# Peptides against a protein of PDB entry 4PN1, part 136

Target 1, 261 residues: chain A of PDB entry 4PN1
Amino acid sequence: KIEMNFLNKPIVPDTTKVISNFLTHYLITEPVEHVEIEAKLGTLIDLETQNRFEFPVMNETILNPEFNLRTRFESDMTASEHKYLNEFLNQAFRDSQKPGRLPFAYKHTKQVDLFYETEDNSRDKIRVSKNQSDNQVLACVKKRRVADLFLYCPNDAFDIRISISDELPVSMPSGNQQPSLTRLKDRVGYVHQEIKIDLTKTTQNDPVYDTTERHELEVEFGNIADLRDRAQKAKDGMEAPLFRRVQLFMDNVRILRREHS

## One batch from the design tools (peptide; made by RFdiffusion4, then SolubleMPNN)

Design b1_p21_6_s1 (from b1_p21_6, 11 letters changed)
Fold by OpenDDE base, seed 3:
Structure b1_p21_6_s1 (fold): chain B 261 residues (1-261), chain A 21 residues (1-21)
Amino acid sequence: as target 1 above (261 residues)
Amino acid sequence: SNNLPKEWYDEIDKLIEKNLL
């Protein structure tokens, strides 16, 4: 007979605890009403060297936000990396349809995002999303970034940014208002156990930044109500349900960040 | 979004039948 450890009880990784506490703060303590919680794959860039940040650690590490590390996060990858991840996820989708597995869901969407300035001169823009095929309005929101948590991953292809955002539904801009920016999005979405994985190709003509195409991968909690319930239970002293959900989320992120072309 | 949309499941059978996935 083999036991898990000398107590024969599960142990929670410290990473899971730290992330769980971070999420609990913005779900329960200072609750964000229309919260979006996502992890993006990308690269931590050292502002001094303009290369990938090199921190004196040998494994996945959550960076302390209280310290200014003079870094920026680039949420982008090459077209080749993006294509590889798409093929990888397609195979994972197929494999999940086998008997005895929990199946992936899949959706392919093409949308145009129109950005409008707000009347109050807020830094936050109104985003109107429309379906490219029929011009149907999908959403009209004002998105505010609330908080970020960065993971440095020296052994993997990508670093991670976990972000908390507030997506406030707002009224459509006036008919006379012109968009300040337009963006085309080609999104392939996968869902497994209510965790969303999106591969997005974004095309925009930006005269200032000369950004023609961006390739992003994001992992998002697809059931915020359940997550909030779990976070509340954690505040009440029962942490296990929250830890299990965060562990699932992070394991999916870890799988994806290890993949390379 | 805050909740998983039901529409995410609509394409599964179609994709399997067409052998696209």
Scores: peptide ipSAE 0.017, ipTM 0.453, DockQ to the pose 0.016; fails the geometry check
Fold by OpenDDE base, seed 5:
Structure b1_p21_6_s1 (fold): chain B 261 residues (1-261), chain A 21 residues (1-21)
Amino acid sequence: as target 1 above (261 residues)
Amino acid sequence: SNNLPKEWYDEIDKLIEKNLL
């Protein structure tokens, strides 16, 4: 008989613990009411070199937010990489429909985001999202970035930013307000075990600058209520449910960040 | 490279529409 280790008990990876603690803080300790928790694939860029950040580590590493590393995170990828991930996820979707598997859910959405300045000149803009097909309002929110956690992944195509955001529902801007920015989003979404994976092509028309297009992949916790419950249990001394959920989330992220054309 | 045609891929959409899943 083989045992797991000398205690014959499961062990939790340190990454899982760190992320779990990070999430617990914003779920329970200083709770964000309308919390969104997502991981984006991208690149940590060294502001001095404008190249990918280099850190003296050999594997996935959570960067300490207390240190100013003089980096920026570029949540973008090439069209080729985005295409590859789309094909990869499509295959994963198809495979999950087979007997004995838990199926993906799939949704393709096209929306326009209209950004409005707030009356108080807050840095946070109001985002009105509308369906492109019928102009139906999907959401009107004020999104505030609360915190970020960065994972440097030297062996993978992408680094990771885990973001905590507050998406506060707000009233529609007054009819006399003009949007400061419009953004078209073409999003294909995959949901597996309440983890959302979105591939988004974003087109932004700037009157001054050329049209910019971005290709993003994000992984999001699809059941915040469950996650909050797990985090509360963790605070109460039962950490296993939270760790399992974070592990699932991170495994999905790890799969995706390793895939590239 | 970003030089590829910027088309959105709708493979799954087509499969759903055709009931081929």
Scores: peptide ipSAE 0.316, ipTM 0.789, DockQ to the pose 0.013
Fold by OpenDDE base, seed 4:
Parts: C-alpha cells; sequence; structure tokens
Structure b1_p21_6_s1 (fold): chain B 261 residues (1-261), chain A 21 residues (1-21)
C-alpha cells in the first residue's frame, strides 16, 4: 500500500492556489458580472531588449502584478506553430472519440468583428460579431479588461496571460456609425470537459497599412456558473472543487504551451 | 464568452482525416 505523502492527503501546487485566489477575487469578492476568464499563449517581451523576457527562474512562475517589469505580452505565434497546434488538437480530438474517453466537441466558425467607439469616449470599444457568410449578428458586447495574471514559462514555447474580462452585452451601435476597426476571425474551437480551446486566425485590414494576420490560441473556462459556485465554496472553506477545476484548466494550458513545431 | 457554443460536432473525425477541419 502506498500513500500520497506523510499526511496521506492531496497537496495542491502553489501555482494552483495563487490562480484560484486570483479567480476567486473576481468571481466572488469583487464579482465581475459578465466575466470571461481565458488564458492566451504568447510571449512576454522585455520592453528594453525587445526580446523574450528573461527572469532568474527555472520553471513556470506567476509574475507579481505589483511590480512593473516593463514587459508587454504578444498574443501571437507563427503560422507554423499555429498549424502544428491545430494538427495536435485534431489528433487529440480523434483520440478522445475512442471508447473510454470523454470526447471533444468541435466547431469551426468564421466571423467578422466590427469595433465601434463608444459615445462616452470610453476606452472600451463595442464589438459587434457577425457570421462571415451571412452577416447575421452573433453578439454585441463591450469588453473591459479587468485584470491580468502573467505566467513566465522559461521551459516552454509560450508564456501565458490569464485575463479576467467583463463582456457586457450592449445595444447595437447606431446605424450611421462606422466601425473604427474590422477583423476577420477564422476560429477552430475545441471543447473538452467544458474547457474551451480556440485557435484563431485574425486578419485585420487597414486601409492605410498592409493586411496583418495574427495567430492566437486561447483556453477559456466554458462554465463560469460552475466556476463561480466552486469559488464560493472555496470562500466558504471548501477549496478542493475550485482547485481541481483550476488544475484541469492549467494542465490543458501546460500541454498546449509545450507543443511547438 | 461565458457561454459554450450552441452547436458542436462531436463525431467528425472523418473530416479531420481529410484535413477538412
Amino acid sequence: as target 1 above (261 residues)
Amino acid sequence: SNNLPKEWYDEIDKLIEKNLL
């Protein structure tokens, strides 16, 4: 007979605790009403060197948001990396369809995002999302970035930004208002155990500048109500359900950030 | 988004094999 440790109880990694506390704050303590919680793969760039940020740590490390490290986060990857991740996820999808596994769900979407300035000159833009083929309105929201948590991952292909956002449903802009920005999104989405993984190719057409293409991968909590319930339980002294959910989320993120072409 | 997509495909491995996904 073996035991887990000298207490014979599960131990939660400190990373999981820190992230769980971060989430609990914006789910329960200062609750964001229409919360979106996602992790993006990308690169922490040192503003001074314009290279990937380097810190004297040897593994995944949550950066303390109280310190200005003079970094920016580039939520982009090469087309090759993006293609590799797509193939990787396709294989994971296939494997999950086998007996004894929990299957992925899949959806391919092509949409147009139209960004509008707000009448109050808010920094936050209104985003109208439409189906690319028939122009049906899919959503109209004002997204506010509430908080970020950055993970420096020196051993992996990507660093991570976990973001808390408020996606407030809003009324459609006036018909006479022109979008300030238009983006085409080609998105392949995978869902496994209510964790959503999206690969997105974003094309931005600027009338003055050349067309730019961005390749992004994001991992999102697909069941916020459940997550909020778990966070509430954590506040009430039962942390295990939240820790398990955060661990699942982070393990998926860790799998993806390690993969590279 | 706080919501999962309304429509998903869970048995479309054949399309993946054909590089259609």
Scores: peptide ipSAE 0.015, ipTM 0.468, DockQ to the pose 0.017
Fold by OpenDDE base, seed 1:
Structure b1_p21_6_s1 (fold): chain B 261 residues (1-261), chain A 21 residues (1-21)
Amino acid sequence: as target 1 above (261 residues)
Amino acid sequence: SNNLPKEWYDEIDKLIEKNLL
């Protein structure tokens, strides 16, 4: 007979605890009302060298937000990397349809995002999302970035940014207002155990710099109500349900960031 | 709400029937 350890009990990785505490703060302690929680794959760039940041660690490391490391996060990848991840997720989708597995859900969407300036000239813009096929309004929100947590991943193709945002529903801009920015989004979405994985191609027309394309992969908590309930239980002394959900989320992120063409 | 729409879970059957995945 083999035991897990000398206590014969599960042990929680330190990374899981740190992330769980971070999420609990913005779910329960200082709750964000319309919270979105996502992880993006990308690269931590050293502002001095303009290359990938180098830090004296050998594995996945949560960066302390109290320190200014003079970095920026680029949530972009090459078209080749994006295509590879799409093929990988398609195979994972097919395999999940087999008997005895929990199946993926799948959705392909095309939308246009229109950004408008606010009357108060706040930094946060109003985003109107429309379906590209029929121009139907899907959402009108003011999105505010609340907090970021960065994971430096020296052994993997990508670093990770976990972001907490507030998506406040707002009224449509007046008909006389013109958008300051327009983005086309082509999104392939996969859902497994209420974790949402999106591959997004974004096209932006810039009047100065011509058309630019961005390729992004994001992993999002698809059931915020459940996550909030788990966080509340954790605050009340029962941490296991939250730790398990965060571990599931992070394992999915870890799978994806290790895949490369 | 930013929870997953119910429609996401309905797409799988359509894709299987059409052999799109």
Scores: peptide ipSAE 0.018, ipTM 0.433, DockQ to the pose 0.016

Design b1_p21_6_s2 (from b1_p21_6, 11 letters changed)
Fold by OpenDDE base, seed 3:
Structure b1_p21_6_s2 (fold): chain B 261 residues (1-261), chain A 21 residues (1-21)
Amino acid sequence: as target 1 above (261 residues)
Amino acid sequence: SNNLPKEVYDEINKLIESNLL
């Protein structure tokens, strides 16, 4: 007979506990009302060297936000990396349709985002999202970044930023306002077990800079109500449901950050 | 089973293959 360990019980990785506590804070302790929770693939850049940050660790490590590490996070990848991940996810989608598996859902969307300055000159812009095909308004929101948690991943192609945002629905800007910025988004979305995986190509026309393209991959919790329920249970002393959900999320992130062309 | 019917699977795969980023 083989046992898992000398207690013959599942054990929760410390990373799962740290992330779970981080999420619980912004779900329950200081709750964000219209919370969005996502992980982006990217690179931690050392501001001194302008190269990828070199932290004295040999594996996935959550960086302590109390320390100024003099880094920036670049949430971008090459077109070839993005294409590779798209092909990888397409294959994962196909494989999930086989008997005995839980299937992916798939959606392709093309939208335009229009950014407007706020009347109060706040740092947060109003974003109006429209469908490119019919110009139907999909959303009008003011997105505020609340908190970030960074994972340095020296053995993988990408580092990770987990972000807590408040996506507040707001009224449409006045008809006399012109957008300060316009972005075209081409997004391929995959959903598996209520975890959303989005590949996004963003095209931005800058009047000063030439047209720039950005390639992003994000992983998002698709069921915030369930996650909040799990976080409340954790706060009440039943941590297992939250840990299981965070573990699922992080395992998906870990799969994706290892894939490279 | 929550698996998609074969016809739906085929159409979605065709769409995916045609709309690579």
Scores: peptide ipSAE 0.016, ipTM 0.462, DockQ to the pose 0.014
Fold by OpenDDE base, seed 2:
Structure b1_p21_6_s2 (fold): chain B 261 residues (1-261), chain A 21 residues (1-21)
Amino acid sequence: as target 1 above (261 residues)
Amino acid sequence: SNNLPKEVYDEINKLIESNLL
């Protein structure tokens, strides 16, 4: 008989524990009411070199948010990388439909996001999301970025930003108000075990500047209520359910960030 | 296990192959 270790008990990786604590803070300790929790694939850029950040580590490392490392995070990828990931996820979707697997769900959405300034000139804009096909209002929210956690991944194609956001539902802006910004979003969404994986192509039309296109991949916790319940249990001394959910989330992220053309 | 019916699976695959998904 082989034992797991000298205690014969599961050990939680430090990464899982740190992320779990981070999430617990914004789920329970200082709770965000309409919380969105997502990981984006991208690149940590050194502001001094304008190249990918270099740190003297050999594996996935959570950066301490207390330190200003003079970095920015670019959540964009090339069209070719995005296409490759789409093909990869399509294959994963197909494979998951086989007997003995848990299937992916799939959703394709084409959305227009209209951004409006708030009456208080707040930095937080009102976002009105509409379906491109029928112009139906899907959502009207004020999104606030609450916190970020960055993972430097020297062995992978992408670094990771885990973001906590507050998506507050708000009333529609006045009919006389013009949007300050309009974005088209083409989103392909995959869901597996309540973890959402979204490939998003964003097109921004600027009347002055050329049309800009962004390609993003994000992984999101699809069941916030369950996650909050798990976080509460963790605060109450039962951490295992939270750790398992965070581990699942991170394993999916790790799979995706390792895939490259 | 919410396995898709074979017919639905085939349709989805066709859409994927056609770059519609």
Scores: peptide ipSAE 0.023, ipTM 0.556, DockQ to the pose 0.013
Fold by OpenDDE base, seed 1:
Structure b1_p21_6_s2 (fold): chain B 261 residues (1-261), chain A 21 residues (1-21)
Amino acid sequence: as target 1 above (261 residues)
Amino acid sequence: SNNLPKEVYDEINKLIESNLL
């Protein structure tokens, strides 16, 4: 007979607890109404060296937000890395269609995002998203980033930023207003067990700067209502459902950040 | 079972094989 440990019970990793508490705060304690919760792959850059930051740790580590670490997060990767991840996810998609597996869903979307300044000159811009093919309006929102949690991953190709955002639906800007910024998004989306994985190529035309292209990978909680329910149960003393969902999310993130060409 | 219609699944696989996705 083999047991998991001397209690013969599952134990929750500290990382899972910390992230679960972080999510519970913005789901339940100070609830964000139109919450989006995503993890982005990228690099923590040391502002002094302009290189990847080197922390005195040897494994995946949640950085304490109370410390000014003099870092920035770059949510970008090379076209080669992005292509590799796309091929990897395509294979995972195919394998998931086999009998006995839970299948991925797949969606390819092309949209244009138009950013408008607000009448109150707030820092938050209004984003109008349109379908690139027919210019139909998909959404009009004001997105506010509420909080970030950074994971330094010294053994992997990417660091992680988990972000809490509020996507407030707003009225369309006035017809006479010109967008301050336009972005084209080409997004390949995969969904498995209500976790969304998006590979996004973003093209930005700047009148002053050359056209810039960015390659991003995002992992998002696809069922916020369920996550909020789990967080409420956790607040009420039943933590297991939340921990399981956070563990699933983080395991998917961990798989992806380890993959590189 | 697949969560995509067979025709969509087949088209996706074709595009994957052609490196268009």
Scores: peptide ipSAE 0.023, ipTM 0.533, DockQ to the pose 0.013
Fold by OpenDDE base, seed 4:
Structure b1_p21_6_s2 (fold): chain B 261 residues (1-261), chain A 21 residues (1-21)
Amino acid sequence: as target 1 above (261 residues)
Amino acid sequence: SNNLPKEVYDEINKLIESNLL
């Protein structure tokens, strides 16, 4: 007979605890009302070298936000990397349709995002999202980035930014107001166990610069209400449900960040 | 594909990241 450890009980990795505490803070302690919680794949760049930052660690490491490490996060990848991940997720989708598996759901969305300045000239712009096919308004929000948690992943193709955002629903801009920026988004979405995985190609036209294309992969908690319930239970002393959900989320992120061409 | 010089591309990406959008 084999046991898990000398207590024969599951243990929670420290990474899971740290992330769970981070989420609990913005779900329960100082709650963000219209919270979005996502992880993006990208690269931690050293501002001095403009190369990927090198930390003296050998594995996945959550960076302490109290330290200014003079880094920026580039939420982008090459077209080839993005294509590889798309093929990988397509295969994962197909495999999940087999008997005995939980299936992925799949959605392809093309939208246009129109950005408008606010009357107070705040940094937080109003984003109007429309479906490209019928111009139906999908959302009108003012998005605020509340907090970030960075994971340096020296053994993987990508580093990770976990972001807490507030997506406040707002009224549509006045009909005479022109957008300051327009972005086209081509998004392929995969959902498994209420975890959303989105591959997004973003096209932006700049009047000064040629058209820019960005390739992003994001992993999002698809059921915030459930996550908030789990976080509340954790605050009340029952941590296991939250830890399990965070572990699931992070395992999906870990799979994706290891895949590269 | 984006054929902009790397420096210009990096600057544009910084602007995108800073836009909180």
Scores: peptide ipSAE 0.000, ipTM 0.276, DockQ to the pose 0.022

Design b1_p21_6_s3 (from b1_p21_6, 11 letters changed)
Fold by OpenDDE base, seed 1:
Structure b1_p21_6_s3 (fold): chain B 261 residues (1-261), chain A 21 residues (1-21)
Amino acid sequence: as target 1 above (261 residues)
Amino acid sequence: SNNLPKEWYDEINKLIEKNLL
């Protein structure tokens, strides 16, 4: 009989522990009320070279937020990469429908996001989301980015940004206000074990820079209440339930960032 | 109690079985 280690019990990877602590802070210690927690695939860009950032590490590394590394994160990929990931996820979806597996759920949505300035001229805009087919209002929120955690992934096609946001529900803008920005979103969503994986094509009309398209992949915790409960238990000394959920989330992210055409 | 999936160690266990670790 093979044992896991000399203690014969699971051990939490350091990356999982660091991320779990990061999440616990914004779930429990300084709780965000309407929290959204997502990971985006993208590229850390060196501001000096405008190329992908190079750091003297050999594997997945959480960047210390206390250091200014003179980087920006681009949450975009090529149309070809996006198509490949869509085909990959479609195959994963099909395979999950087989007996003995936990199935994916699938949803295709098309929405328009309208951004409005706030009366106080705050940096945070009001976002009204509508269904493209019938113009039904889906949501009206003020989204604020609370914190970011960056993972440099030198061996993979993409780097990762884990973001904590506050999506505050707000009243609809007055009928006399015009949107400052409009975005069309074509989203293919996959859900497995309450982890959401979204492939999104965004089209934006800019009066100065013409029409731009973005291709994004995001992974999101689909059950925040459960995650918060796990974080509370972890803070009370029962760490394993939170670590397990974070490990599941990160393994899904790791699968996706390794895939390339 | 640690509730990480046992499958996480499958690769390591395979190496142990082959006496590579």
Scores: peptide ipSAE 0.000, ipTM 0.264, DockQ to the pose 0.033
Fold by OpenDDE base, seed 4:
Structure b1_p21_6_s3 (fold): chain B 261 residues (1-261), chain A 21 residues (1-21)
Amino acid sequence: as target 1 above (261 residues)
Amino acid sequence: SNNLPKEWYDEINKLIEKNLL
């Protein structure tokens, strides 16, 4: 007979606890109404060196947001890395269709995001998302970034930004208003156990500058209601459901950030 | 923006303390 440890009880890593509490704060304590919670793969860049940030740690480390480390987060990767991850996820999708597995869902979408300035001169822009083929409106939201939690991952290809955002549904901009920015998004979405993984190629056309392309991978909690319920239970003293969900999320993130071409 | 309130650190600490063996 094998036991988990000398207490024969599950142990939760402090990383899971920290992230869980971070989420609980914005789900329950100071609740964000239309919360989006996602992790993006990218690179922490040292503003002084313009190289990847280096810190004297040897593994995944949550950076303390109280300290200004003079970093920026680049939520981008090479086309090669993005292609590799796409192939990797395609294989994972195929493997999940086998008997005895929980299957991925898959969706390929091409959309146009139109960004509009707000009438109140808010820093937050209104985003209108349309289907690229037929121009059907998919969404109209004002996204506010509420909080970020950065994970420095020295052993992996990517660092992680976990973001809390408020995606407020808003009315369509006036018909006479022109978008300040237009982005084409080619997105492949994978969903497994209500965790959404999106690979996105974003093309931005600037009338003055050359077309820029960005390659992003994001992992998102697909069931916020369930997550909020778990967070509430955690506040009420039952932490295990939240920890399990956060662990699942982070394990998916960890798999992806380790993969590289 | 990244305006994380300091109060959530207290919640983290309480969580950790609750799980002391």
Scores: peptide ipSAE 0.000, ipTM 0.283, DockQ to the pose 0.186
Fold by OpenDDE base, seed 2:
Structure b1_p21_6_s3 (fold): chain B 261 residues (1-261), chain A 21 residues (1-21)
Amino acid sequence: as target 1 above (261 residues)
Amino acid sequence: SNNLPKEWYDEINKLIEKNLL
């Protein structure tokens, strides 16, 4: 007979605990009302070298936000990397349709995001999202970045930023206001077990600068209510379904960040 | 600013210490 360990009980990895703490704070302790929780693939850049940051660790490591490591996070990848991940996810989608598997859902969306300044000159802009095909308003929100947690992943193609955002629904800007910025988004979305994986191509036209294009991959908790419930259950002394959900989320992130062409 | 409240670091740990998890 084989046992899991000398206690024969499951143990929670430190990564799972730290992330769970992070999420619990913004779900329960200081709750963000319209919370969005996502992980983006990208690169931690050393501000001194402008190259990928190098830290003397050999595996996935959550960076302590109390330390200024003189880094920035670039949530971008090459078109070829993005294409590869799209092909990878397409294959995963196809494989999941087989008998005995839980299937992916798939959605392709094209939208225009219009950004407006607020009357109070707040740093947070109002974003109006419209469908590109019919110009119908999909959403009007004021998005606030609340917190970031960075994972340095020395063995993988990408580092990770887990972000907490507040997406407050707001009224449409007045008809006399002009957008300060317009972005086109081409998004391919995959959903598996209520974890959303989005490949997004963002195009920005600047009248002064050339058209810029960004390629992003993000993994999002698709069921915030469930996640909040799990976090609350942990606070209430129930066995931590939060850990299982965080583990699932992180395993999906780990799969994706390991893939490279 | 990526300054996070220090208090969240210990939330789950405190629950574990109390045998709630």
Scores: peptide ipSAE 0.000, ipTM 0.300, DockQ to the pose 0.094
Fold by OpenDDE base, seed 5:
Structure b1_p21_6_s3 (fold): chain B 261 residues (1-261), chain A 21 residues (1-21)
Amino acid sequence: as target 1 above (261 residues)
Amino acid sequence: SNNLPKEWYDEINKLIEKNLL
């Protein structure tokens, strides 16, 4: 029999520890009420060079937010990369339908997001999401970005941004208010073990700029209540597999960021 | 710049030491 280590006990990877701590803060310590937790694939860009950021590390590394690294994160990929990931996920979906596996769920959604200015001229806009087919309102929220955690992944096609957002449900804007921005979203969503993986094609019509198309892949915790419960149990001194859930999330992210055309 | 509270850095480490995660 092979033992895991000299203690024969599971060990929590350092990355998992840091991320779990990050999440616990915004789940429990300073709780975000309507929290959304997502990881986006993209590229850390050095503002000085406008190239991918280079850091003297050889593997996945969480960047310390205390340091101004003069970077920006571009949550975009090429159409070919996006297509490849779609095909990859389609295959994963098919494979998961086999006996003895936990199946993916699949959903294709086309929506329009309408952004409205707030009465208080807040930086946060109200987002009204509607189904493109019937114009039914799917959501009306004021989304606030609370925190970001960046992972530099030098060995992979993509870097990662983990974001904490507060999606506050709000009333619909007044009927006389015009949207300041409209985005069309074509989203292919995969769900496995309550982790959501979304491939999104976003089209934005800018009156000044040409129509911009973005291709995004995001991984989201689909069961925040469970995650919060796990974090709370840990805080309360009860054994809870918080790290296991975080590790599952991160392993899915790691799989995806390694895949490229 | 990311302005994250420093307080969350140590919380999980303490929990892990207690085998709570």
Scores: peptide ipSAE 0.019, ipTM 0.490, DockQ to the pose 0.098; fails the geometry check

